# Ledger of designs, part 2: peptides against a protein of PDB entry 6TME

Target 1, 324 residues: chain A of PDB entry 6TME
Amino acid sequence: NRLKRAYIALQAWKKAFYSDPFNTAANWVGPDVCSYKGVFCAPALDDPSVLVVAGIDLNHADIAGYLPPELGLLTDVALFHVNSNRFCGVIPKSLSKLTLMYEFDVSNNRFVGPFPTVALSWPSLKFLDIRYNDFEGKLPPEIFDKDLDAIFLNNNRFESTIPETIGKSTASVVTFAHNKFSGCIPKTIGQMKNLNEIVFIGNNLSGCLPNEIGSLNNVTVFDASSNGFVGSLPSTLSGLANVEQMDFSYNKFTGFVTDNICKLPKLSNFTFSYNFFNGEAQSCVPGSSQEKQFDDTSNCLQNRPNQKSAKECLPVVSRPVDCS
Target 2, 324 residues: chain A of PDB entry 6TME as posed
Amino acid sequence: NRLKRAYIALQAWKKAFYSDPFNTAANWVGPDVCSYKGVFCAPALDDPSVLVVAGIDLNHADIFGYLPPELGLLTDVALFHVNSNRFCGVIPKSLSKLTLMYEFDVSNNRFVGPFPTVALSWPSLKFLDIRYNDFEGKLPPEIFDKDLDAIFLNNNRFESTIPETIGKSTASVVTFAHNKFSGCIPKTIGQMKNLNEIVFIGNNLSGCLPNEIGSLNNVTVFDASSNGFVGSLPSTLSGLANVEQMDFSYNKFTGFVTDNICKLPKLSNFTFSYNFFNGEAQSCVPGSSQEKQFDDTSNCLQNRPNQKSAKECLPVVSRPVDCS

## One batch from the design tools (peptide; made by RFdiffusion4, then SolubleMPNN)

Design b1_p8_1_s3 (from b1_p8_1, 3 letters changed)
Fold by OpenDDE base, seed 2:
Structure b1_p8_1_s3 (fold): chain B 324 residues (1-324), chain A 8 residues (1-8)
Amino acid sequence: as target 1 above (324 residues)
Amino acid sequence: MKDIRSLF
């Protein structure tokens, strides 16, 4: 019965393919779905004597098509990896029936519409990758209430603010890069105790960096480049004991880049170029260390090469934003 | 055209 349902689903999906350049679905013939390329069967969790479709892996198949609602018949699927295809349309709501969903990777496709809220219905979801699509609108706050290990949202069309619920996230990696997020980074960010990597690159984020960023003791990568952030760098950034890569470039930061930041123990690369910093500690100067790389290009620094003109600096530096 | 998948 379960494999029959899987057969119906997979045949419907094959019919929904517009192009299969590698003939991935060429062997998708007959009732033996467990022999299908990219289909993986395992004993059912509720009955080990029953074989079920437990996983789909069609990564890098370059398949053009859409996800038909019949995929909701794949009720035993825990792993769904279909990245690097050309699937279009929306994620079917019928996937809510896939209650065992553990890893969902639809990255690098042509999906559109709002955030696929069906992902919120999966109680056991641990990995969510929807990057490199055309998803739009608001990010549901509930995404960060999920016990996810990784959240990949980059290269989409998401708008609005980052939810305050971000602090509830258990994810080690979160990517917001290359969206249209706006507003401030929530102060609750400091509550992300498992966070190793977070990227905000290329959004419309603004305001001051919250002091609570300094509570992210496990962060190795922090990239806030290409936004509209203002004010000084929080002194609490000295708390980033494990940061290796830090990028604040292409913002509107002002003030002084301190020793406490540039002397972070594991810091290997710190880019703060293309801002309005008016001073830096000697430890922040590019070439001052063989172990650390710095970029101070295009700031308002004295006696440094490749800085902004006084004309460019004066209007901004003379009106520092108070982040207190 | 599909995007080039990258981490960031």
Scores: peptide ipSAE 0.033, ipTM 0.768, DockQ to the pose 0.036
Fold by OpenDDE base, seed 5:
Structure b1_p8_1_s3 (fold): chain B 324 residues (1-324), chain A 8 residues (1-8)
Amino acid sequence: as target 1 above (324 residues)
Amino acid sequence: MKDIRSLF
């Protein structure tokens, strides 16, 4: 019986709670699991006459505990939302049995270990949110082979390079921010046909920006701030016809910020502060537009306020990285 | 650190 299995799973989970400040699981008593707070039942896909546990929503429950392997008995769960708790440990591999998994949100918890590769086993997964955890190690390249709408990885401990497979992603939103990613942004990034928002903030990324970024015609948010990028901004950025928010601040960029970037038709905010740019077009000057906001602070610009000293600029500006 | 949240 599916509900019996669900009962076993949920009782095991309740036992795995160290703290339940809001008494969320207080009513998790008895066989009627569909009455449990945060448990949602629906007719089974294979038999509409059978009621099954289809969803879990424990968002914002502040529960401390772990995910026991018995959760693998929740084989009908398609929605698993446990955002903003204090769950620790690893994501159980037994969750591979949840073949209907559609949305998986374990964000803002205390999960540790490598990337939860069990997520790769779910054929119908569309939403993956593992941000604000302590996941570590290499991001598996297979994540971008998944037909995901959104991939939230930010605020973890992921390291190594961004997989070349990123170009295969169909996601509209991808966040890498506040990890330990290193290396270059793959040139395949330009193949992300559905990308609207991508955020690289606060990693150890380096090298030149790939020209292929300019192929991201649908991107509205591009944030590469707080990394180690070098060289000039690609001229191909003029292709970002829909970009609204663009941030390259806190890098090691050099060269000239051109009109073709600052005059992007949808550009609302462009921050390129805290770099080593030695020139900018008039259209890039803060205050030059009423519709666009610019920040050129702490560069190597002449006749602009709040710039780096000549002493700071000269060693870098005189040795520009050639990205060609 | 900047809080980066997005909605699905």
Scores: peptide ipSAE 0.033, ipTM 0.765, DockQ to the pose 0.041
Fold by OpenDDE base, seed 4:
Structure b1_p8_1_s3 (fold): chain B 324 residues (1-324), chain A 8 residues (1-8)
Amino acid sequence: as target 1 above (324 residues)
Amino acid sequence: MKDIRSLF
């Protein structure tokens, strides 16, 4: 019975293909769905004697089409990987029936509409990748209540603020890059206990960096480049004991870049170019270390090459934003 | 700039 439902779902999906350049679904014929290319069967969790469709992997198939509602019949699927295709439309609400969903990767497609809230209905979801699509609107705060290992949101059309619930996230990797997020980074960010990598690149974020960033002891990558951040770098950044890659370039930061930041023990690359910093410690100067790479280009630094003109610097440097 | 596609 379960495989019969799977057959109905998979045949409906095949019918929803507009183009299959690699003939991936060519063998999707007949009731033996477990032989279908990209379909993986396993013993059911509730009855090991019953074989069910447990996974879909159509990564890199370049398939054009949409996800039909009949996919909701794949109730035993725990792994759904369909990245690097040309699927369009919305994620079907019928996928709420896939209560075993563990990994959901629809990245690098042409999906549209609001955040796929059906992903929030999956109690066991650990991996969510929706990057490189055309999802839009607000990010639901409930996403960070999920016990996710990774959250990939980059290269979409998301807007509004980052939810304060971010501090509840257990994810090791979170990407916000190349969206339209605005407002400040929530102070609750410091509560992300498992965070290793966070990327804010290319949004409309603003305000001061919260001091609580310094509490991210396990972070190895912190990229806040290409935003509208202002003020000085928090002194608490000295607490980033494991940071290797740090990028604050293309913002509106002011003040002095301190030794405490540039001497971080695992720091290998620190880019703070294209800001309005008016001073830096000797340890921050490019070429000062063989182990660390720095970029101080296009700031308001004295006696450094490739800096902004006084005309560009003075209006900003003379009116520093107080982040206290 | 890190290639975001190569993360995780």
Scores: peptide ipSAE 0.030, ipTM 0.745, DockQ to the pose 0.039
Fold by OpenDDE base, seed 3:
Structure b1_p8_1_s3 (fold): chain B 324 residues (1-324), chain A 8 residues (1-8)
Amino acid sequence: as target 1 above (324 residues)
Amino acid sequence: MKDIRSLF
């Protein structure tokens, strides 16, 4: 029964392929779905005597096509990896029937439409990778109520603000990079106790950095480059005891880059170039350390090379944004 | 399909 449903689903999917350059689905013939390339069977959780389709791995198959609604018949699938294909259209709502979904990777495809809210219906989901697609609209705040280990959203068309619920996330890695997010980083960010890596690169984010960033004790990578952030760097950044990579480049930051930031104990790379900083501590100067790499290029620093002109600096530096 | 992917 279950394998028959799987057969129907997989044959519908094969029919939905427009191109299969590597002939990945060439052996997708007959009822023995467990022999299909990229299909993995395992004993069912509820009955070990029953064999079911538990996983799909079609990564890097360059398949063009779409996901048909019949995929909802794959009710025993826990692992769904189809990255680096040319699948288009939307993620079918019928996938809500895949209640065992644990890892969902549809990254590097041509998916469109709003955030695939079907992912929110999976109670056991731990890994969500939808990066490098054409998903659009606002991010549903409920995503951060999920007990996810990783959330990859980068290189899409998401817009609007980052939800305040971000502070509820238990994820160790979250990527927002290369979207259209706007507004401020929520102050609740400091509540992300398990966070190791967070990336905001290349959005339309603005305002002051919240002081609460300094509470992210486990963060090793913090990248907020290529946005519209203003004001001074929070003094609380001295609390980032485990940060290794930090990037604030290509923003509109002002003020003084302090010793307490540049002397962070595990800091290996700190880039604050292409801003409007008007001073830096000696510990922040590139070449001041053999263990740390700094970039202070294109700021408003005195007696440093490759800085902005006075004409560019004056209108910004003379009107600093007060973040207090 | 995008052949080159960055980590982030």
Scores: peptide ipSAE 0.034, ipTM 0.773, DockQ to the pose 0.036

Design b1_p8_1_s4 (from b1_p8_1, 3 letters changed)
Fold by OpenDDE base, seed 1:
Structure b1_p8_1_s4 (fold): chain B 324 residues (1-324), chain A 8 residues (1-8)
Amino acid sequence: as target 1 above (324 residues)
Amino acid sequence: MRDPRSLF
């Protein structure tokens, strides 16, 4: 009895609630789990005459608690959305039994521990959102071997390098922002054929930007701000035919910001402030275009306002990093 | 981008 197993799981989960401010689980009584608030049933894929729990949506319920191992009994769940709660602890390994998992959203919670590797066990997973938690440690390379549409990792405690496997990702959106990632962006990034948006904001990334970024012809948003990147902007960035939002601010970039970058056809916002750029093309100057917004603040530019002092600039500008 | 997925 699949619904009986679901009942056991859901009752165990209710028992694992420390606080339910909106009384979301108030109606979680009795065997009719399909009537439970936030529980959605559908005909089973293997037998359309049987109803199963196919989805959970407890988004924005502000529930405090944890995910008990009994959730592994929800073997028919394909959609698991529990964002914006106060669930704590770790993601149970028992969720490996949820082989139909398609979308998994545990964002905006208080989960801790390493990357939930159980997510890698789901063969059909297309959407993974674990952002705004306290996940820590290394990002497993295998995450990018998954055929995911979106990967949200931002606002966690992940550290170490970004895996070279990133180039294998089919995701249109990937967020690394506000973690503790370090090292270089892998050169394989240019192989992300479906990438539209990628965000590296607020990490400890360093080194030169790989030239291969210029191969991301579908990217509309590229934000690498608030890191430790060095060297010049790759000339290959002229290949970003669809980029609309680009941010390289708060790094240690040097060199000249070229016309070929600032004249990108769809570019609407380009922020390169708080670096050590020592020159920019006229097309990069804020106010030079009505269609484009630029910010060149706090660089080493001559004849521009709000720049760094010569004392701050000279030690860096005089020692440009060769990224070739 | 806050809540990109929901059932309803």
Scores: peptide ipSAE 0.063, ipTM 0.846, DockQ to the pose 0.085
Fold by OpenDDE base, seed 5:
Structure b1_p8_1_s4 (fold): chain B 324 residues (1-324), chain A 8 residues (1-8)
Amino acid sequence: as target 1 above (324 residues)
Amino acid sequence: MRDPRSLF
């Protein structure tokens, strides 16, 4: 039966534990898997009279181990939350059998290897959190074809470009931060109809910001700091009617920071420090507003404190990148 | 449950 399969899976997993500091699996004994700590049963969707393992929650258990292939026997699991453990290895391909997967959180572990493409096999997946791992390689473009509410990819080893398919994403939150992504932000970004928060912090992204960013009318957080972006800020950023937090710091931006950006109606924090901006509107000056916080530190601004030297500025400011 | 950790 289904619970027998779950028993086999969970016992195999227990055997795959190297360390269980909180004795989380201490009660993982016997056939009554529904009594296991961190295991949650519910009536099966196809037969309410049948009890099945529907969820795993081992968050913050500090368990060291790996995910054995027998976890694929947990075919009724819709919620898999195992963040903040010390699980290593790869996500088993056998998890493709978990066709009800709805939320998958393996964040803050020691997983390695390529993007867990098994996540792409789950038709009903709505939440994907794989942040704070050691996943590497390319991000599959198909991830953005999924109807995800949130996509957390930050703090991994992902490299190569951000897929053009990003515009297909329906996610409200997407994090790319602290990876090795390179290339430009795709112009298709403006098609992200539900986007509220996106962070690109600390990658190797470059080129000009696409004008299409200004189409992200619902974005409240936009952080592109600590990259290699060049050129001027797109004038279309004036379209970010709901942006509250905006960070372009630690890039190679040039040009003038305009009133149209600094006067955005919901803007509360705008950081554009550590660039090569050579001018700013009065509305962008730190302290010019009580409702808005600005940071213009370490640019090429005249008559402002804490700016780059003329020696540092001149070579860059005199050769601005034309994004047109 | 979902982890309420910050985005970054």
Scores: peptide ipSAE 0.083, ipTM 0.878, DockQ to the pose 0.057
Fold by OpenDDE base, seed 2:
Structure b1_p8_1_s4 (fold): chain B 324 residues (1-324), chain A 8 residues (1-8)
Amino acid sequence: as target 1 above (324 residues)
Amino acid sequence: MRDPRSLF
């Protein structure tokens, strides 16, 4: 029966624990798996008279160990939350049998290897959190073909370019922060109609910002800080009617920061420090507004404090990148 | 349950 399979899986997992500081699995004894701490049962979708393991929640248990292949026997699990543990190794391919997977959170662990492609096999997946691990290599383009509400990839070792398929994403929140992504932001980004928050901070992204960013009218948070972006800010950024937090700091941007950006109606914080901007509108000057906070530190601005020297500015400002 | 941790 289904609960017998669950028992086998959970006992195999308990055996795979190296450390359980809070004795979370202390009561993982006997066939009554529905009484296990962090195990949640519900009536099966196909037969309401049958009780099945529908969820796992071991968040913040600080358990050291690995995920054994026997976890693939938990075929009725729709919610798998095991964040803030010390699980290591790879995500088992046997989890492909968990066809009801709806929310998958393995964040803040010690997982390694390539992107867990088993996540792509789950047809009903809505929430994916793999942040704060050591996943590496390319991000599969297919991740953005999935109907996800949120995609958390930050604080890993992902590299290569951001897939062009990003424009297909229905996610409201996407984080790329603190990886090794390179290349340009795809122009298809403007097709992300449901996007509210996107974070690129601390990668190796480069090139010009695509004009299509200005099509993201529902975005409230846009952070592209700590990259290698060049050229001027797109004039189309005036289309960000709902942006509240915007950060372009620590890049290689040049040109003039315009009124059309600094006067965005919902803008509360705009950081463009540590670039090579050679001019700004009066509306962009820190202290010019009581409702908006600006930071123009360490640019190539005239008559502003804390700017780069002429020696630092001249080589960059004299060779502006044309993004047109 | 989902973790309410910050974006980064």
Scores: peptide ipSAE 0.075, ipTM 0.872, DockQ to the pose 0.058
Fold by OpenDDE base, seed 3:
Structure b1_p8_1_s4 (fold): chain B 324 residues (1-324), chain A 8 residues (1-8)
Amino acid sequence: as target 1 above (324 residues)
Amino acid sequence: MRDPRSLF
């Protein structure tokens, strides 16, 4: 019975393929769905004597097509990996029936529409990868109420502000890069207790960096480059005891880059180029350390190469934004 | 199963 439903779903999906360059679904014939390429069966959790479709892996198959609503019949699927295809359209709401969903990877496709809110309905979801698509609109605040290990949102069309609920996230990795997010980074960011990597690259974020970033003591990668951030770097960044990669380049930061930041114990790469910093500690100077790499290019620093002109600097440096 | 593509 369960495999019969799976057969209906998989045949509907095969019919929804416009192109299958590697003939991945060539063997998707007949009732033995467990023999289908990219389909993985396992004993059902509720009855070990029953075999069910537990996983789909069609990664890198270059398949063009869409996800039909019949995929909602795959009620035993816990792993759904279909990255690096050319699937288009929206994520079907019928996938709400996949209550065992644990890992969902639809990254690097042609999906459109709003955030796939069906992902919020999965109680056991741990991994969500929707990056490299054309998802748009607001990010639902509820995404950060989920007990996720990783949240990949980068390279989409998401807009509006980052939800204040971000502080509730238990994720170790969160990517916002290359979207259309605007506004400030929420002060609640400092409450992300499990955070290791966070990336804001290439958005329309603005305002001052919240002091609470310094509470992210487990973060190893912090990249806020290519935004509209202003003001000085928070002195609390000295609390980033485990940061290895830090990038604030291509913003509108001002003020002085301090020793306390550049001497962070695990820091290996710190890029603060293309800002309006008017001073830096000696420990921040490129070449000052053999263990650390710095880039101070295109700031308002005196006695440093490749800096902005006085004409470019003066209007910004003379009117620093007070973030206090 | 997880993809190794970059974070940005």
Scores: peptide ipSAE 0.076, ipTM 0.873, DockQ to the pose 0.053

